# Peptides against a protein of PDB entry 3S8F, part 266

Target 1, 157 residues: chain A of PDB entry 3S8F
Amino acid sequence: VLTLFVAVPSLMTAFTVAASLEFAGRLRGGRGLFGWIRALPWDNPAFVAPVLGLLGFIPGGAGGIVNASFTLDYVVHNTAWVPGHFHLQVASLVTLTAMGSLYWLLPNLTGKPISDAQRRLGLAVVWLWFLGMMIMAVGLHWAGLLNVPRRAYIAQV
Target 2, 166 residues: chain B of PDB entry 3S8F
Amino acid sequence: DEHKAHKAILAYEKGWLAFSLAMLFVFIALIAYTLATHTAGVIPAGKLERVDPTTVRQEGPWADPAQAVVQTGPNQYTVYVLAFAFGYQPNPIEVPQGAEIVFKITSPDVIHGFHVEGTNINVEVLPGEVSTVRYTFKRPGEYRIICNQYCGLGHQNMFGTIVVKE

## One batch from the design tools (peptide; made by RFdiffusion4, then SolubleMPNN)

Design b2_p25_8_s1 (from b2_p25_8, 17 letters changed)
Fold by OpenDDE base, seed 2:
Structure b2_p25_8_s1 (fold): chain B 157 residues (1-157), chain C 166 residues (1-166), chain A 25 residues (1-25)
Amino acid sequence: as target 1 above (157 residues)
Amino acid sequence: as target 2 above (166 residues)
Amino acid sequence: ALAEALERFLAFLAAFGTELRKALE
């Protein structure tokens, strides 16, 4: 019940962030329904990382509502579904946000900008991380829906 | 400038609100549908029931595994199950096919899981509380009980069996 | 099977709505 209450301000925050991104993209010259997305700084890992984290957080947040619902939690609780949720919330959003923060913080602290090679490597790391996390999360959620137990080395499936 | 930026951001909120709410609804609906199509026969039964974990092995309906299966009606049974480190009792649990079974599960020691393969029975078992699950086994055979809550060194080997008789 | 699934889905919607309502009160 409390989680559902918290869902409201969380959604408001998410919408505001999305609106802010659209505004930023349009300020950067993006036009049309989707042009603003392309205009965002996708060449900067400090930007890409947390954005990908936010994208992963969307299904994770939906899963949070499911996990908080009594009737649905009865089905998914202590199944592989739960680790799937964690990997979206922690290993995706939190971790990618931390990565993105480091890509900004370290150059700022050292006074040295990142090289182009470091930038490209950072982009590769972030995108590969996101891809891997999405594969694992989808797999875990699917397994959970198939009633694969959590913390067990065997399953009937 | 800041005011203009704020106003501009607000102009996009309506669209994103609609989109996000729609997507959220779609996701929840899809998950709910998936769960609904894959769940059957398990209904949480009863109210919150408590028991003293320090005496549950010595007195009460969980004390004697031989008396754990109680017929409560012509085709109705209550099974008093203990989940402990590291196993279940009674083991095996023998019940008739087609009978309505009410499982009342508790623990004398630590938190355990009670996950019955082949079913959607999946509950945590807390010391001091009784987990109640109603289920009817439509198919005869053996159903494995798995502990899906870490409970110690023997957790991975903590199994039980439900034998459904024809 | 489909009818049962639909029934369970509707039950979920009802329960979810109730929980949400209570959470917002």
Scores: peptide ipSAE 0.009, ipTM 0.680, DockQ to the pose 0.036
Fold by OpenDDE base, seed 1:
Structure b2_p25_8_s1 (fold): chain B 157 residues (1-157), chain C 166 residues (1-166), chain A 25 residues (1-25)
Amino acid sequence: as target 1 above (157 residues)
Amino acid sequence: as target 2 above (166 residues)
Amino acid sequence: ALAEALERFLAFLAAFGTELRKALE
């Protein structure tokens, strides 16, 4: 039961990051309850990528709480649910953060800014990646709930 | 100027921390609700039981596949199953329809999975430990056992069968 | 919902291809 308290530091960290985003958006001229979101630099793949990763991490985190529950884990353990979970956590957040870091790091290392075409291509890449990860993750979670086993090439369903 | 900025940041942090705590309670509540309304998916595990994986094939209730199915009472059976590289013993496992079956599953070698298609039976099998699963088959027929834990080169071909007789 | 998702996916692919072409020029 006390295992669920592990979620507290994670949630605190996640929402502190969200607070930082809100503050940044407001500094950029965003106003109101949601106006700060629009004010964020959505034209920069170095920003968009990790933010999309954070968005994917939300359902993944919720799933993490489920997976940590003794009784609920009995249902989902070693099913397709588990790959769905860590694809949200690793293939979404970690990977997109790495992509975003690359878009920041390369211009700084080379001393040359990315072209507008490269910037737009970067945006397309991270959005496509995010979309693909979300589709796959939903499918895997769904299959897991249908009792499709993990690490098996065959299933009844 | 910096002091004002710090105060503003602190205000945002306090708000979002409060939100995070609220969400924690929401998640706990959702879990509690799920458990309260969906009890059919929860199969109680037995007490922690240990065995010696090096001798489990030679002595004890898992040693003879012909004696693996033991009637323990009226319409009640215990089945001693070995998961090994790469299969299950006994195979097939024959049990009657409608009987309460207690599976006692262990491994003589490495960790395996025990996933029975068409059921909610899904447990890991650890050498040195006995996994206990209770289930009643309502429908006769064949149920495939699938290993869902990687156990070596033959993992993908590791299958068993439970035959439920009328 | 599926049709809409497919449409969005195809739109993204088209956009990706266009931007890729521009980036390689």
Scores: peptide ipSAE 0.005, ipTM 0.728, DockQ to the pose 0.022
Fold by OpenDDE base, seed 3:
Structure b2_p25_8_s1 (fold): chain B 157 residues (1-157), chain C 166 residues (1-166), chain A 25 residues (1-25)
Amino acid sequence: as target 1 above (157 residues)
Amino acid sequence: as target 2 above (166 residues)
Amino acid sequence: ALAEALERFLAFLAAFGTELRKALE
């Protein structure tokens, strides 16, 4: 099916990013199958934010395949499922990447590093954002499967 | 140094690309499995049917709401529904319980939604096209029709009702 | 029902996090 061929470049891109992360983690001393993940700079909100975005993008990408599937789309189309997908793709990946970029950009623009307090606050913000988005997204997807319509303020359930 | 790093990156990339392809096949397999085991109620749709949205209100089966419900068999009906800004016609739609209902839905103006609560009926209604949905209401009562496609300033208030009579 | 679902989800996240942590060590 031609529609599914669209997923090939996107998956290639996504896993290329993963490859970069693995390489970076191993350069930082990480070893083994998963040890490289721990070696990544999880104390830097500029790093954590986009990575969390990527994590949210994984189920969102899977949902993209569902949404692009003719038969499966009939089940989810114009239900709360779709906003759930959006919150994973836009409100998670794009937004968190933007947040992360700011945590990198602002120190460079000002010529001064962020304080430790600012760093900790930044970490709190991105983690809380991610957690909230995941909860919301799961709820929206669930509601969508229960046939809750989008673009409506009322539902039977 | 840069050359060595580049080679290392390529090695990891190749591994992840292979994984990517494997996952693609897994996803395809899962979709295929879902389709093969699909047990949800299927609402049959007719072939693509076109209509002139500029004349649909003046002539044809959608023109008179009083004649919108047509009995086509002993327990079969066709209902010609217009979704318009901002409502549905006829409203209410009255159908008998247990009858096979074929909804023929179109729009004279813009794209609307036709989402019937309590059912799996959920279609977009495009001007110039006829959406065909077949459904049998097993339970009597009122079923709300919700427009789930933004259609203008009155979108949020665009509702209809299907009344299923015993 | 929603509260229960949320609790199950949070429990899953906690369990997953614990397992992930173990795997990373």
Scores: peptide ipSAE 0.013, ipTM 0.729, DockQ to the pose 0.063
Fold by OpenDDE base, seed 5:
Parts: structure tokens; sequence; C-alpha cells
Structure b2_p25_8_s1 (fold): chain B 157 residues (1-157), chain C 166 residues (1-166), chain A 25 residues (1-25)
């Protein structure tokens, strides 16, 4: 009940952010239904990180609704599905947002812009993090559906 | 300029908000679809049954492991299981193949898990409450019971066994 | 126990780094 209640404003917020991104992309010369995406500053890790976090949050949010369902929760509760969900929500969105914030914050705190090498390294870090999180999340969700237990080092499958 | 930007932003926001609402209904529809087509792992909920965790070991159907398996019908049994720190009682649990088994599970101490491998039995066990699960074992053999809820220092070693006899 | 866990973690990081290098080749 609580999760479902929070789901509505969360979705509204998420898509409001998406609206802002679309507007920004169009201001940067993007055209068409999806052209605005390409026009966004994908060369900036401070931008890429939180966006990747949002992408990971989408399936995680959907999973949250599943977890909040009384009936569907019987399938996934206390299985590897749950930590899979957590890692999408916390270790993906929250963590990547924190990483992105760091790439913005440090230059501003020091008064020195990041070098091109640092920028490229930052991009590599956030993309690799995202990739790793997606692999782990898919694995955990899959394992959960196969009834692999949470908080146990042993499983039949 | 500022006004123009504001107007444009509002237009996009309205569109995405509409999309957001649509997605909400899509998720609800997906839940409904899943419920209609998927029954594996679903454990029917029953009425909440309570028990005194401070006396459950001394009196009542959980007190004697030797009396834990009760035949309630020609092919029906009730098994009174205690999940405790750190194990299950009785252990092993012996039941016949093909019989309808009603597990009545409770805890005398802290919250535990009751996850039976190879089955859809997966419930949390709360002190003072009785978890009821109905299952029919179609295959003989041993089924491991795993605690999937943190219960203390010995949590990782908390296992039980259900032996299904032909 | 904690020292052993740390050692295992460090070994994991080393192995992961090796695999990462291979993946980036």
Amino acid sequence: as target 1 above (157 residues)
Amino acid sequence: as target 2 above (166 residues)
Amino acid sequence: ALAEALERFLAFLAAFGTELRKALE
C-alpha cells in the first residue's frame, strides 16, 4: 500500500525529469521523436551517470510494484529477486546519481575543471558500473524467479 | 525568452505526465495479467492464527516433536513445525508422498524463514503467529528447509529436512 | 575472520581487474 502510494509521485517526478531532458535536447538541436536524445551531452559523466541511473530505475520501479503486490510477492519474496530490485534502485539510481554529482561537485569545489582524461575515465567508470549493475540485476532477478533464496549461500538451482 | 522556455517546458511536462499515468495503468494491467496466467509460487492466505510464543514449547501441538505430524484424514496431514534459533522441529519431517500436507509453522523466539527447496513453500515465521501452508509432495525424497530471514549468528547454518516417503 | 574476508575481497578485485582488462582489449 505504501509503495503503491509512493509510486505515483515517483513516476510523475521521473517523467518530469524526462520532460526536462527532452526540452534540453531539443534546445541543443535534436529533432524528431528521438533525436533529442542524441543531442544530450553524453560526453559529460555528470550527465551520463544519473541518466543511466534513471534507466536502471525503470525496471526497478516496475519491480517495486510487483513486490508491493500481495499476490505477486508470493513468487518473489525472500528470493534473490529482492536484492536484485534493491541493486537497481539503490546501487544503480542512487549510486550513479552520487557519482554524477561528484563529477560536478569536485570541479566546483576545487575551482578546477576536469581534464579530458578525467572526463573520459569518468565516462568509462559510469558506463562500466551501469553494465555491471545490469548484469547483476538480471542475474538476481532471474535467480529469484528460479526460487533461489535470499540470505542463503545454498540453492537447489 | 524566459516566458517562451517556460511555456515549452509546461507542454512537454504535460505530455510526459500523461505518459506517466498511462504507464501506471500498464503496470496494473501487467499485474492483472500475471495473476490470470501465473499460479506458481502463490500461497493462499488464511486467517491470522495467533499463539503464545512463551508457552508454545511447553504445551500445545508444537510441544512434542513426536506428535508433530497428525493425520487429519485418509490422505491429509497437519504438521506442526517450530522454527527456532537455530533449526527446525521436528527434523526431519516425515510425510507420505501424495498426501495433502498442512504445515502450521510458528516460532518461540525470533522471526525465521521457512523456504522448502523444490517447492513453492516460502513463508516468514513470526513469533506469536502461525503460518499455514498447504502442499502436496508429488515426488518422494528429501527436501531441504532453508531459513531465508536473518535470525542471529547461526542463521546461515539453520536447515531442516522434509522426508517424503513412498 | 575479517582478515580472511579482506584477503578474499582483494583477490576478487585482482581477478576482476584481470577480466576487465581482457574485456577492454
Scores: peptide ipSAE 0.000, ipTM 0.704, DockQ to the pose 0.015

Design b2_p25_8_s3 (from b2_p25_8, 17 letters changed)
Fold by OpenDDE base, seed 1:
Structure b2_p25_8_s3 (fold): chain B 157 residues (1-157), chain C 166 residues (1-166), chain A 25 residues (1-25)
Amino acid sequence: as target 1 above (157 residues)
Amino acid sequence: as target 2 above (166 residues)
Amino acid sequence: ALAEALALFAAALARFARELRETLE
C-alpha cells in the first residue's frame, strides 16, 4: 500500500546529492546554469565513477517505480526487465561507487598519489564500464518488454 | 566567501535532515496504521485462495491430470495445473481455441514460475496458494510453458505444453 | 571476434594488475 512512498526519500536524496555537486562545481569556479558541471573534477576517476553511477541510477529508479506497481509488474516480473533494473542499480551505482572509492582509498592508504597514467587508465575503465552497463541494461529492458523470461536459456523471440 | 558557502551548505543539510526525519516518522506512523487496520494485507488480484501443498496430489481437483480440464460453461474451462519439480501436469494441457480458460495453478513442493510463451501469462506459483489466470487462446497450436523461477537442479529443463485445438 | 575480445580483455587485465602493483609498492 505504502510501497511507492519510498520514492519520496529517494528523490530527496537525489536532489540533495545534485545540490552538493552544484555547490562543489560553483566553488571550483563554475558559473551559470550549467557551468558548474564543467567545473567538476572530471579528470579524477574517484569522482567520475560515482557520478556515472548516479546517472545510471536515475532510469533505474524510474524503473523501480514501475516494478513496484502491481499492474505494471505483471508485465515485467520474471522477465529480462528485472535483471536490467538490477544492473542499473547495483552494477552501475554500487559498483561504480566502489570503483571510485578505490581510486580515492588506495592513494590515501599508501600515501602515494596515483600516476598520470594510472589516472587516465582509471578514467577509461569507469567510462567503459558505464557504457557497457548502459548498453546491457537497455538490451535487457528491451528483451523484457518482448517477454523474454528471466532465468531461462530459451525464448520465443 | 568559503566560510559563508560552508555555512549555507550546513544550513541546507540540516534542513533536509530535519525534513527527512519528519518524513521518517510519518512513514512509520502510516506503516503502523496499515498493519493495525489490515490483517490480510492488500490483495491486488482478488481473493487469495489457499490449498494444502502436502495433500494437493492425493485429493482435490489437482489430483488427477485426466480430470484437470473442467468445462464450467459454454466455451469456458477451468484447468487445474500443478507446477512441480520438475514439470507441469497435465502435460500437455489441451484446450479448445477461442474458449475462455481459467488456469488454477499451484505447487506441491517449491516455488515455480508459469510463463506461457506467446501469451502474457506469467505468474509465480507458490505452494499453499492458488494462482488464477484467465486467458483466451485465439490461435491454435502449441504453447510452451517455461519455469522462470529458480526451483532446483532441474529448473532449466522444466517445461510444459499447452495444445490449443481448432 | 570472441577470441579477439578475450585477448583484448586479457591484455587489459594484465595492464591493470601491473598498474595496481605499481600503485601498492
Scores: peptide ipSAE 0.007, ipTM 0.739, DockQ to the pose 0.014
Fold by OpenDDE base, seed 2:
Structure b2_p25_8_s3 (fold): chain B 157 residues (1-157), chain C 166 residues (1-166), chain A 25 residues (1-25)
Amino acid sequence: as target 1 above (157 residues)
Amino acid sequence: as target 2 above (166 residues)
Amino acid sequence: ALAEALALFAAALARFARELRETLE
């Protein structure tokens, strides 16, 4: 009950961030329903990383609601579903946000901007990280729904 | 400029908040759908029950593995299972096909898992608490019990067997 | 080893897609 109650302000927070992104995109010349997305600085890993983290957090957050639901948690508890949820929340959102923050922080601390090569490499890293994480997360959730236990090396599936 | 920007931000926030609310209902609908289409072969049977983990091996219904399977009715059994480092008792657990089985599971040492392959029986077993699960095995054969909660160096080898007899 | 892993991955994806489809039907 408490977790479900927390879901409301969490969603509000998440979509407020989205609102900020929309505003930023529109300030950058984006127009229309989706044009503001294209206007966002997708060439900056410091931006892309945390945004991808947020995208990964969407299914993770939904999974959080599932995990907090008594009847549904009974199905997924201590299965591969749970690691899937964690990898979306921690290894995607938190990790990518940390990566993104470093892409901002280090240049500011050193006073040296990142090179174009470093920027491109950074973009590749965060996109590949996100892709791999999504694949793993989908697999883990799927396995969990098939009743594959977590913390076990073998399962009857 | 600041005032105009502020108003614009508020407009976008209102839109996204509305979307947020809509998504909340979508999630609720998905949960409802899942529940409506879900069939469970395991029914939690019982309220919170406590036991002393320090004496559970010496006295009470878990003390003797030979007496762990108790017939409580014509086609009803209660099975008192201990999950311990590193195994289960009794092992194997022998029950009849088609009988209603009430598992009463506890631990004398640390937290363990009780996951029965081929079934939806999947519960954590806490020292001092009794996990109660009701299940009817419709098919004869062997069902492996897996520990899915890390319990020490032997965790990966902690298995049990339920033998369902015709 | 990599080839085997990729093959397993592909098979898993195919299975997932199939099972997802069947579940949604």
Scores: peptide ipSAE 0.017, ipTM 0.704, DockQ to the pose 0.024
Fold by OpenDDE base, seed 3:
Structure b2_p25_8_s3 (fold): chain B 157 residues (1-157), chain C 166 residues (1-166), chain A 25 residues (1-25)
Amino acid sequence: as target 1 above (157 residues)
Amino acid sequence: as target 2 above (166 residues)
Amino acid sequence: ALAEALALFAAALARFARELRETLE
């Protein structure tokens, strides 16, 4: 249990990001406990992508704690749980952050803003990616808990 | 203005930091609760044991598949299993129903998996290390052993069978 | 089709949540 205090810096980082988002939302006119969330620029795929990545990273991070727990890891190790975990970490946060970064980077590199159509397409891509990733991740985690093996094409269940 | 902004950021950060600590304790508490209430069914592992993978096939308890199943007590057996590219030995592993089985599993070549369907037996098998798992089969029948650690071109077809006899 | 898929997913999540709750009880 004491070793789980290693999660403190990670949680601090995560919630510091959340603090930054709250600050940004409040600067944009958001008020109240949750009003700042709505005030964030959800019309910008460069913003939405990494935020969705963060949302996926939360359960993934929790899974990381599980995976690092000796007795709990015994249950989930080398099951479909593990792919579910890293798809949240890599294919969600990292990938979406990269996508979001691209949506910011390309306009800056070209010196041209993205068109409205491109913006809408970007939003669609990011949200659909997130949705699909969440479906897959939940399925993999659930399958893992049912002892579906990793790296095998066959399972008893 | 910049100073004011910094103060505001710090205030939010402190709030979220407090929340983060609270959540940490919640997670720890949940883990502790789970461990305290759901410890049944855990397969006991033996002490860390090492073996020479280069000689394990030639000498020792893993050398002869015909002698792999050793009765150690009235209702206790030790089974010396090799996971190799690409299969298991002995195959099938024959054990009695209701007997306490201690699996001693190692590999002569690369890392493999030892995942027994229908059970909670799921361990990695490392060359040079002996994996020890204890299990009692309550139901007779065939249990498939699946390699769940990539071990080469034949990985996907690496299966074994445990036959539990009545 | 998308609506149906989302509905099925929501139902699955609800079932999972229920099962998890029952397991932790």
Scores: peptide ipSAE 0.017, ipTM 0.740, DockQ to the pose 0.030
Fold by OpenDDE base, seed 5:
Structure b2_p25_8_s3 (fold): chain B 157 residues (1-157), chain C 166 residues (1-166), chain A 25 residues (1-25)
Amino acid sequence: as target 1 above (157 residues)
Amino acid sequence: as target 2 above (166 residues)
Amino acid sequence: ALAEALALFAAALARFARELRETLE
């Protein structure tokens, strides 16, 4: 009940952020239902990283609701599903947000702007990180549904 | 311009809040659907039962592993299992195929896991509590019990076996 | 290598989706 209670304001906050992104995209010339997405600054790793984190958080948050369900928890509890959920929440959202923050923070702290090479490298890093996290998360959730146990080095499957 | 921006922001926020609310209902519906269509994952549990972990090894139904399997009726058994650092008792657990087995699992020391491979049996075992799981083994053979809750230095080697006999 | 990895990931995701659907049906 408590987890579900926290889920409501979290979702509201997430979609409020999405609203801000849509507004920003439209201000940048994006039109239509999805055109605003293309108009966002995808060339900036400080932007891309936290956005990818949010994208990873969507299935993770949905999974959180599943994990908080008393009846559904019988299916997934203490299986590889749980680490999969954790990696979507912590290793994707939190970590990517932190990474993105660094791409903004360090240039501001040093007074030196990010070079083009650093920008491109940053984009590569955050996209590859996201891809890796999605692969791991899908694998862990899939394994969990196949009843692969958590905290064990062996499994029947 | 500021006023225009404010109105626009409010409009988008309202839209996304509506979407958020819709998604909440979608998730609730998904949970309900999953419960309705995937009930095989649900493990029937009995009423919460308490036990003294400090005496469970010396007295009561868990004290003697040789008497851990109790026939309670025709084709019905209760198995009193201890999960401890670092193993299970009795080991192996021998039960007949096709019988309804009620596992009564507790711990004398720390929290352990009781995950039976090839089944949907997967419960945490808390000292002072008795976990009750009902299951019927339809196939004979050996089923490995895995501890999936960290319980100390020997956690990774904590295994048991259920032998289902024809 | 990245393209191949993406293709493999997409295929795995499709398989997962199919198996999930079959499980829920």
Scores: peptide ipSAE 0.018, ipTM 0.716, DockQ to the pose 0.029

